# Designs tried in a protein design run: peptides against a protein of PDB entry 4Y8H. Part 95

Target 1, 222 residues: chain A of PDB entry 4Y8H
Amino acid sequence: TTIVGVKFNNGVVIAADTRSTQGPIVADKNCAKLHRISPKIWCAGAGTAADTEAVTQLIGSNIELHSLYTSREPRVVSALQMLKQHLFKYQGHIGAYLIVAGVDPTGSHLFSIHAHGSTDVGYYLSLGSGSLAAMAVLESHWKQDLTKEEAIKLASDAIQAGIWNDLGSGSNVDVCVMEIGKDAEYLRNYLTPNVREEKQKSYKFPRGTTAVLKESIVNICD

## One batch from the design tools (peptide; made by RFdiffusion4, then SolubleMPNN)

Design b2_p26_2_s4 (from b2_p26_2, 10 letters changed)
Fold by OpenDDE base, seed 1:
Structure b2_p26_2_s4 (fold): chain B 222 residues (1-222), chain A 26 residues (1-26)
Amino acid sequence: as target 1 above (222 residues)
Amino acid sequence: SAALARARETAERSAAAMRALAAAQA
């Protein structure tokens, strides 16, 4: 898995690859690793796919209830705190590594959470088996005051680095863009770099196209 | 309700954590 988050001038982008693996086997070529916690708060998951999905659904339900009771838009830090407390309670027995991002009335936010409940903050983050390849791209090309388009490109390029250099990462790039004052834009299969181009040439040759260059008759029986 | 009071307390703790995290990003 390769997951990334990138802050830009007016929001945050998260991106993920779509390969699911079972040891050395590709189980799914188009696994969704971006999960909605709330309309404007999304996360990318690495580790055990079932654990990442179950945790994000549970926190999503609790955030929705909390929003209803408070009559307030959900906050990214509230989601972060709930995720952190849940993962810490299980002391890493839940194999979920998360990049949590979103927009709320306080601005745009980008965090990571490890399986034991530790948290990091940054302008750019990567997690998963392809994290090192992605981070090399992020560190080389990240700048202050990125535009939305520059951030989408940077996040996508970082995921592609994971796809090309990590066996645990592959297939497509999913993107979610969360801009202040807008709805979240989920771009499923934003890039499909491993789609086989249609074979430009038919290998069906007419009968008789193969010229016989040499014929030799060998008697096998004396 | 006790649920609303807990929800407000959680929101206030979250707002304090946001200020601390924003200060760490700055």
Scores: peptide ipSAE 0.011, ipTM 0.329, DockQ to the pose 0.024
Fold by OpenDDE base, seed 2:
Structure b2_p26_2_s4 (fold): chain B 222 residues (1-222), chain A 26 residues (1-26)
Amino acid sequence: as target 1 above (222 residues)
Amino acid sequence: SAALARARETAERSAAAMRALAAAQA
């Protein structure tokens, strides 16, 4: 898995690859690793797919209930706190590594959470088995005052670095853009760099292309 | 410069919130 988050001037973008693996097996070529916690708060998950999905759904439900109760838009830090406390409670037995990002009335936010409940903050983050490949791109090309388009490009380039250099990453690039004052834009399969081209040639050869070297007719009925 | 200032301010607020959260758990 390769997951990234990048802050830009007016928001945050997260991106992920779409490969799911079970040991040496590619289990799914188009796995969704971007999860909605709320309309404007999304996360990218690495680690155990079931754990990432379950924890994000649980916190999503709790955030929705909290938002309804308080009559307030959910805050990214509230989602972060709930996720952190939940993961810490299980002391890393929930194999969820998350990049949590979003926009709220306090601005745009980007955080990471490790399985044991530790948290980081940054302008750019990467997690998963492809994180080093992604980070090499991020560190090389990140600048302050990124535009939305520059941030999407940077995030997608970082995911592609994971796709090409990490065995645990592959297939497509998913992107979610959260800009202040706008709805979240979930761009499923924003890039599909591994689409198989149509076969230009048929591997069907005409009969007689292979020389018959020997023919034996065996009567099986005595 | 204004976009940079806003980005820095948002990052500082986020970092402060993280420190406050860490302190509350400790």
Scores: peptide ipSAE 0.000, ipTM 0.232, DockQ to the pose 0.038
Fold by OpenDDE base, seed 4:
Structure b2_p26_2_s4 (fold): chain B 222 residues (1-222), chain A 26 residues (1-26)
Amino acid sequence: as target 1 above (222 residues)
Amino acid sequence: SAALARARETAERSAAAMRALAAAQA
């Protein structure tokens, strides 16, 4: 898995690859690793897919209830706190590594949470098995005051670095853009770099293109 | 730029919120 988050001048972008692996096997080529906590708060998940999904759904439900009771838009820090407390309670037994991002009335936010409940804050973050490859791109190309488009590109380039360099990462790039004053824009399969274009060229060589140098008929019944 | 100032302010608010959360958990 490669997941990234990038802050830009008016919001935050998260992105993920879509490969799911079970040991050496690609279990799913189009796994969704971006999860909605609330309309404007999203997570990218790495680790055990079941754990990331279950935790995100639980906190999503609690945040929705909290929002209804308070009659306020949910805050990213509230989601972060709930996630942190939940993960900490299980002391790393929940194999969920999360990038939590969103926009709220206080602005745009980007955080990470490790399985044991530790949290980080940054302008750019990467997690998962492809995180080092992604971070190399982020560190090389991140600048202050990124535009939305620059941030989407940077996040996508970072995910692609994970896809190319990490066996645990691959297939497509999903993106979620959370801009202040706008609805979240979930771009499922924003990039599909591994779609085999239908080879327009039929590799059907006409019979006789390769000269038969020798033919031997072996009777297998003797 | 106004955008940079807003980005910094938002980052500072996020960092302050994280510190406040850490202090409240302690």
Scores: peptide ipSAE 0.000, ipTM 0.275, DockQ to the pose 0.037
Fold by OpenDDE base, seed 5:
Structure b2_p26_2_s4 (fold): chain B 222 residues (1-222), chain A 26 residues (1-26)
Amino acid sequence: as target 1 above (222 residues)
Amino acid sequence: SAALARARETAERSAAAMRALAAAQA
């Protein structure tokens, strides 16, 4: 897995690859690793796919309740604190690594959470098995005051670095853009870099090109 | 009243999900 988050001048973008693996097997080529906590708060998940989905759904339900009760838009820091406390309670037994991002009345936010409940904050973040390849791109090309378009490009380039260099990452790039004053834009399969081109060469041989050298009929039932 | 009913239904679903998660870890 490769997941990234990038802050820009008026919001935050998160991105992920779409490969799911079970040991050496590619289980799913189009796994959704971006999860909605609330309309304007999203997370990217690495680690155990079932754990990341279950935890984010649980916190999403609690945030929705809190928002309804308070008649207030949910805050990213509230989601962060709930996720942190939940993961810490289980001391890393829940294999969820998260980038949490969103916009709220206090601005745009980008955080990471590790499985044991530790948290970090930054203008750019990467997690997963492809995180080092992604971070090399982010560190090389990140600048202050990115535009929305520059941030989407940077995030997608960082995910592609993970796809090309990490065996645990692959297939497509998903993107979610959260801009202040706008609805969240979930761009499923924003890039599909591994779409196989149609086979240019036909290896059709005419019938009879390969001679039958030997035929043997064996009775298998005595 | 309808907002409170929806909030209660969502709270019950959340509490059920928390109990299910706790039971799966026990």
Scores: peptide ipSAE 0.000, ipTM 0.333, DockQ to the pose 0.021; fails the geometry check

Design b2_p26_3_s1 (from b2_p26_3, 14 letters changed)
Fold by OpenDDE base, seed 2:
Structure b2_p26_3_s1 (fold): chain B 222 residues (1-222), chain A 26 residues (1-26)
Amino acid sequence: as target 1 above (222 residues)
Amino acid sequence: MEKVEELKKKIEELEKQLETRPVRFP
């Protein structure tokens, strides 16, 4: 997996690859690793796919409930705290590594969370097996005061570095853009750089194409 | 009220699922 987050001047972008693996096997070529916690708070998940999805749905439901009780829009720091406390309680047995990002009434936010409940903050972040490939792109091209378009490009280039250089990453780039004062823009398959070409030839040959070199009839009833 | 009880039920179901799922490898 390669997941990234990049802050820009008016918001935050997260991106992910679409490969799911089971050891050396590609289980899914086009899985979704971007999860909605709330309308304007999204996360990208690495590690155990089932745990990342389940924990984000759990916290998403708790955040919606909290929003109803407080009569306030959900905050990214509330989602961060709930995720952190939950993951820490399970001592890393829930294999979720998350980049959590969003916009709320306090502004734009970008955080990471590890399975043992540690958290980081940054202007750009990467996680997963492709994180070093992604970070090499981020460290080379990140600048202060990115535009929306520059941040989408940087995030997608960083995911592509994972797609090309990490065995655990592949297929497509998914993007979610969370801009202040706008709805979240979920760009499923924003890039599809691994579309298979049409098969030029068929292996469907006429019956009898393979020559019979020898035939023997054996009676198996004594 | 109905939405709150629906969310509570969904939370309880998700908690139970997390407790019972075998750790699948990444």
Scores: peptide ipSAE 0.422, ipTM 0.851, DockQ to the pose 0.570
Fold by OpenDDE base, seed 3:
Structure b2_p26_3_s1 (fold): chain B 222 residues (1-222), chain A 26 residues (1-26)
Amino acid sequence: as target 1 above (222 residues)
Amino acid sequence: MEKVEELKKKIEELEKQLETRPVRFP
């Protein structure tokens, strides 16, 4: 997996690859690794896919409940705190590594969370098996005061570095853009750089390609 | 009221699922 987050002047972008693996096997070529916690708070998940999905749904439901009780829009730091406390309670047994990002009434935010419940803050972050390939691109091309378009490009280039160089990453690039004062923009399959060409030959031969040399009818029931 | 009780039930179900999940090996 390769997941990234990049802050820009008016918001935050997260991106992910779409390969799911089971050891050496590609289980899914086009899985979704971007999860909605709330309308304007999204996360990217690495580690155990089932754990990343379940923990984000749990915290998403708790955040919605908290928003109803407080009559307030949910904050990214509230989601971060709930995720951190939950993951810490399970002492790393929930295999969720998350980049959490969003916009709220306090601004734009970008965080990472590890399975043991540690948290980091940054203007750009990467996690997963492709994180070093992604970070090489981020360290080379990140600058302050990125535009939305520059941040989407940087995030997608960093995911592509994981797609091309990490065995655990592949297929497509998914993007989610969270800009202040706008709805979240989920760009499923923003890039599809691995479309397979049409197969030159088919294994569907005409009937009769293999000659029947002998036929025998045997009654099996007395 | 209804939405709050729906969310509480969903949370309880998700908590139960997390407790019962077999550790899938990577």
Scores: peptide ipSAE 0.424, ipTM 0.849, DockQ to the pose 0.562
Fold by OpenDDE base, seed 1:
Structure b2_p26_3_s1 (fold): chain B 222 residues (1-222), chain A 26 residues (1-26)
Amino acid sequence: as target 1 above (222 residues)
Amino acid sequence: MEKVEELKKKIEELEKQLETRPVRFP
């Protein structure tokens, strides 16, 4: 998996690859690793896919409940705190590694969470097996005061570095853009760089194309 | 009121699922 987050001048973008693996096997070519916690708070998940999805749904429901009780828009720091406390309670047995991002009345936020409940803050972050490949692109091309378009490009280029260089990453790039004062833009399959070209010929041969050179019937019972 | 009870039920179901889910490989 390769997941990234990038802050820009008026918001935050997160991106992910779409490969799911089971050891050396590609289980799914086009899985969704971006999850909605609330309308304006999204996360990208690495590690155990079932755990990332389940924990984000749990915290999403708790955040919605909290928003109803407080009559306030959900805050990214509230989601971060709930996620980290939950993951810490399970002492890393929930294999969820998350980049959590969003916009709220306090501004734009980008955080990471590890399975043991540690949290980091940054202007750009990467997690997963492709994180080093992604970070090489981020460190090379990140600058202050990125535009929305520059941040989407940087995030997608960083995911592509994971797709091309990490065995655990592949297929497509998903993007979610969270800009202050706008709705979140979920761009499923924003890039599809691994579309196979149509096969030039069908290899469906007529029956009998392979000649039978010899046939023998053997009775196995005497 | 209905939405709060629905959310509480959903949370309880999700908590139960987290305790019982087989490890899906990353």
Scores: peptide ipSAE 0.423, ipTM 0.854, DockQ to the pose 0.477
Fold by OpenDDE base, seed 4:
Structure b2_p26_3_s1 (fold): chain B 222 residues (1-222), chain A 26 residues (1-26)
Amino acid sequence: as target 1 above (222 residues)
Amino acid sequence: MEKVEELKKKIEELEKQLETRPVRFP
């Protein structure tokens, strides 16, 4: 997995690759690693895919409930705190590594969370097996006061570094843009750099290509 | 009221799922 987050002048972008693996097996070529906690708060998940999805759904439901009780829009720091406390309670047994980002009445936010409940803050972040490949791109090209377009490009370039260099990353780039004063823009398959070519051979053979050497009809009633 | 109860039930179900999840390989 390669996941990234990048802050820009008026918001935050997160991005992810779309490969799921089970050891040496590609389990899914086009999985979704971007999860909605609330309309304007999204996360990217690395680690155990099932744990990332479940914990984000749990906290998303708790955040919606909290929003109803408080009559307030959800805050990214509230989601961060709930995720952190939950993951810490399970002492790293929930294999969720998250980049949490969003916009709220207090501004734009970008955080990371590790499975043991530690949290970081930054203007750019990467997690997953492809995080070093992504971070090499981020460290080389990040600057203050990025535009939306520059941040999307930087995030997508960082994910592509994971796609090309990390065995655990691949296929497509998903993006979610959260800009202050706008709805979240979820760009599923924003880049599709791994479209499969047509197979040179067909393994569709006519019926009878393999000869039937023997046939027997057996009555199964004893 | 209905939405709050629906959310509470969903939370309870999700908590139960988290406790019972087989180790799915990363």
Scores: peptide ipSAE 0.420, ipTM 0.851, DockQ to the pose 0.596; fails the geometry check

Design b2_p26_3_s2 (from b2_p26_3, 13 letters changed)
Fold by OpenDDE base, seed 2:
Structure b2_p26_3_s2 (fold): chain B 222 residues (1-222), chain A 26 residues (1-26)
Amino acid sequence: as target 1 above (222 residues)
Amino acid sequence: SSYVEELKEKAKKLEEWLETRPVRFP
């Protein structure tokens, strides 16, 4: 899995790959890893798909209940706190790693939650088995005051890096954009990169040829 | 409202599932 979040000038973008694996087997090429907690609060999940789905639905239900009781728009920090409490309660038995993002009356927010309940804050985040590849892209190209379009591109490029470099990541890119003052835009299969099977060019070398990988001629001056 | 009760029931079921789910090792 590769999941990312990127803040931009007026909101936050999250993105995910769509590969589901069972060991070495691709179980699903189009797994949804972006989950709606509330209309303007979404998360990306890594780890056990069933756990991420269940916990996010639970928090979503509780947030909705809270919103109904208080007549207030849900806050990202409330969702974060509830997720953190549940993950901590189960002491890592919930195999969920989450990027939580959204917009609320206090602004735009981007957080990550690890399985043991630790939280991080940042302008850009990545989690999952492809997170290192994704982070390399994010660190290289992130800048302040990103536009929505730049943030979507950056997030999608980061996911693609995960797809190309991580066996646990693959297939399509899903994106969710949460902009202040707007409805969330869930872009299912925003990118469908044709996994070019790296055709292993079977270089059939003619019999008797040794593949010379690198020849360096060093002139030793006498 | 019926909707609130449905949400409560959903939350309860999800919590029960999280507590009782078989630990699937990926």
Scores: peptide ipSAE 0.311, ipTM 0.806, DockQ to the pose 0.536
Fold by OpenDDE base, seed 3:
Structure b2_p26_3_s2 (fold): chain B 222 residues (1-222), chain A 26 residues (1-26)
Amino acid sequence: as target 1 above (222 residues)
Amino acid sequence: SSYVEELKEKAKKLEEWLETRPVRFP
């Protein structure tokens, strides 16, 4: 799996590949890894598909309940905290790695959550078995004040790098765009590349791509 | 409302599933 998130000037984009694997076997070429928590809060999931789906649906239901009771639009940080608490409770027994993104009355947000419940924040993030290849593209081409179109392109290019270099990633690119003041745009099969995949863990990058030298993670504390 | 109760029941079932699901290996 390769999942990414990219912030842009007026919102956030998340993207994912569509390959599902069962051991060495490709089980599904068009698996949906982008999940809606609320209309304007989405997540990308890596790990056990059933776990990621169940957790996101659970939090989605709770967020909707909270929104109904408070008559307020849900906040991304609320979804993040609920996800974090549940994943932490199970201490990695839930095989879910998530990029959580969205827009709310406070702005646009992008977070990640690891299976044990740790969280980080960034302007661009990548998770999954193809995350190294994706991150190399992101670090090379991310800049401040990206346009929506530039962010979509960057996210999709990063996913394609994962598809090319990771056997656990493949097939199509799904994208979800969450822009402030607009409805979320779920772009299922935004790209359908017909690319021969490289060997697993053999990372070949376009000219000008910078290798990742260091990863900086900023944990979000409660 | 009936919808709120439906959401509560959905959440409860999902939580129970997560607690009791069979162990799967990648």
Scores: peptide ipSAE 0.316, ipTM 0.806, DockQ to the pose 0.536
Fold by OpenDDE base, seed 4:
Structure b2_p26_3_s2 (fold): chain B 222 residues (1-222), chain A 26 residues (1-26)
Amino acid sequence: as target 1 above (222 residues)
Amino acid sequence: SSYVEELKEKAKKLEEWLETRPVRFP
């Protein structure tokens, strides 16, 4: 997994790859790793996919309840605190590593949370097995006062670095843009760099390519 | 409201799942 977050002048962008792996097997080529906590608060998840999804849904439900009770728009810090408390409570039992981002009446925010509940703050963040490759791109190209478009590009480039350098990352790039004063823009499959061209019947694999003889997709829906 | 109760129930179920889920290897 490669997940990133990038702040820009008027908001925040998060992005993720879409590969899901189970050991040496690619379980899903188009796994969604961006999760909506609230309309304007999203997270990217790494680690155990089921844990990430469950935690984010739990916090999403609680945040919505909180917003209803308070008659206030949800705050990113509230989501962060709730996530932190839950992850800390389980002390790593929940295999969720999160980048949490969003916009609220106090502005734009970008945080990360580790499985044991530690948090970090930054203008750019990366997590997952491809995080080092992503961070190299981020550190090289991040600047203050990024435009929305620059931030999307930077985030996408960082994810692509993860895809190219990490076996645990791959397939497509998902993006979510949260801009102050606007609705969140979820860009599913914003980039599809590995669109399998139709197997040209005559595709000569380069030397050293192992032919995949059979691919079976098993839906492991519990 | 029925919606609030639905959210509470959802949250409860998710909490229970997190506490009782089988250990899955990444």
Scores: peptide ipSAE 0.300, ipTM 0.798, DockQ to the pose 0.694
Fold by OpenDDE base, seed 5:
Structure b2_p26_3_s2 (fold): chain B 222 residues (1-222), chain A 26 residues (1-26)
Amino acid sequence: as target 1 above (222 residues)
Amino acid sequence: SSYVEELKEKAKKLEEWLETRPVRFP
């Protein structure tokens, strides 16, 4: 998994790859790792998909309840606190690592939460098995006052770095943009870099033609 | 409201699942 968050001038972007693995096997090529906690608060999950989904849904339900009771828009820090407390309670038995991001009446926010309930704050964050590759891109190209488009590009580039360099990451890039004063924009399969090559048309070769099944050009650099 | 009760029940079920599920680590 590769998940990232990037703050920009008027909001925050999160992104994720879509590969789900079970050991050495790719179980799902289009797993959704971005989850809605509330309309304007989203998270990206690393670790076990089931745990991430369950935790985020739990917190989402509780935040919605709180919002209904208070008649107030949810705050990212409230989601963070609830997630932190929950993950801490289970002492890492929940296989969930999260980037939590959103916009609320206090502004835009970006946090990460580790399995033991530790939290980080930053302008850009990465988690998952591809996090190092992603972070290299983020550190190299992040700047203050990113535009929305620059932030989407940066986040997507960081995810792609994870996809290309981490066996646990792959397939597509999902993006969620949370801009102040706007609805969240969930961009499912924003990039699809590994679209299966169209099955080579089975050319019926004329009688007597040796079918070339696969041409692999291996450049052996000595 | 019925919706509030549905949310409470959802939360409860999720908590129960998290407590009773097999231990899974990242």
Scores: peptide ipSAE 0.289, ipTM 0.799, DockQ to the pose 0.735

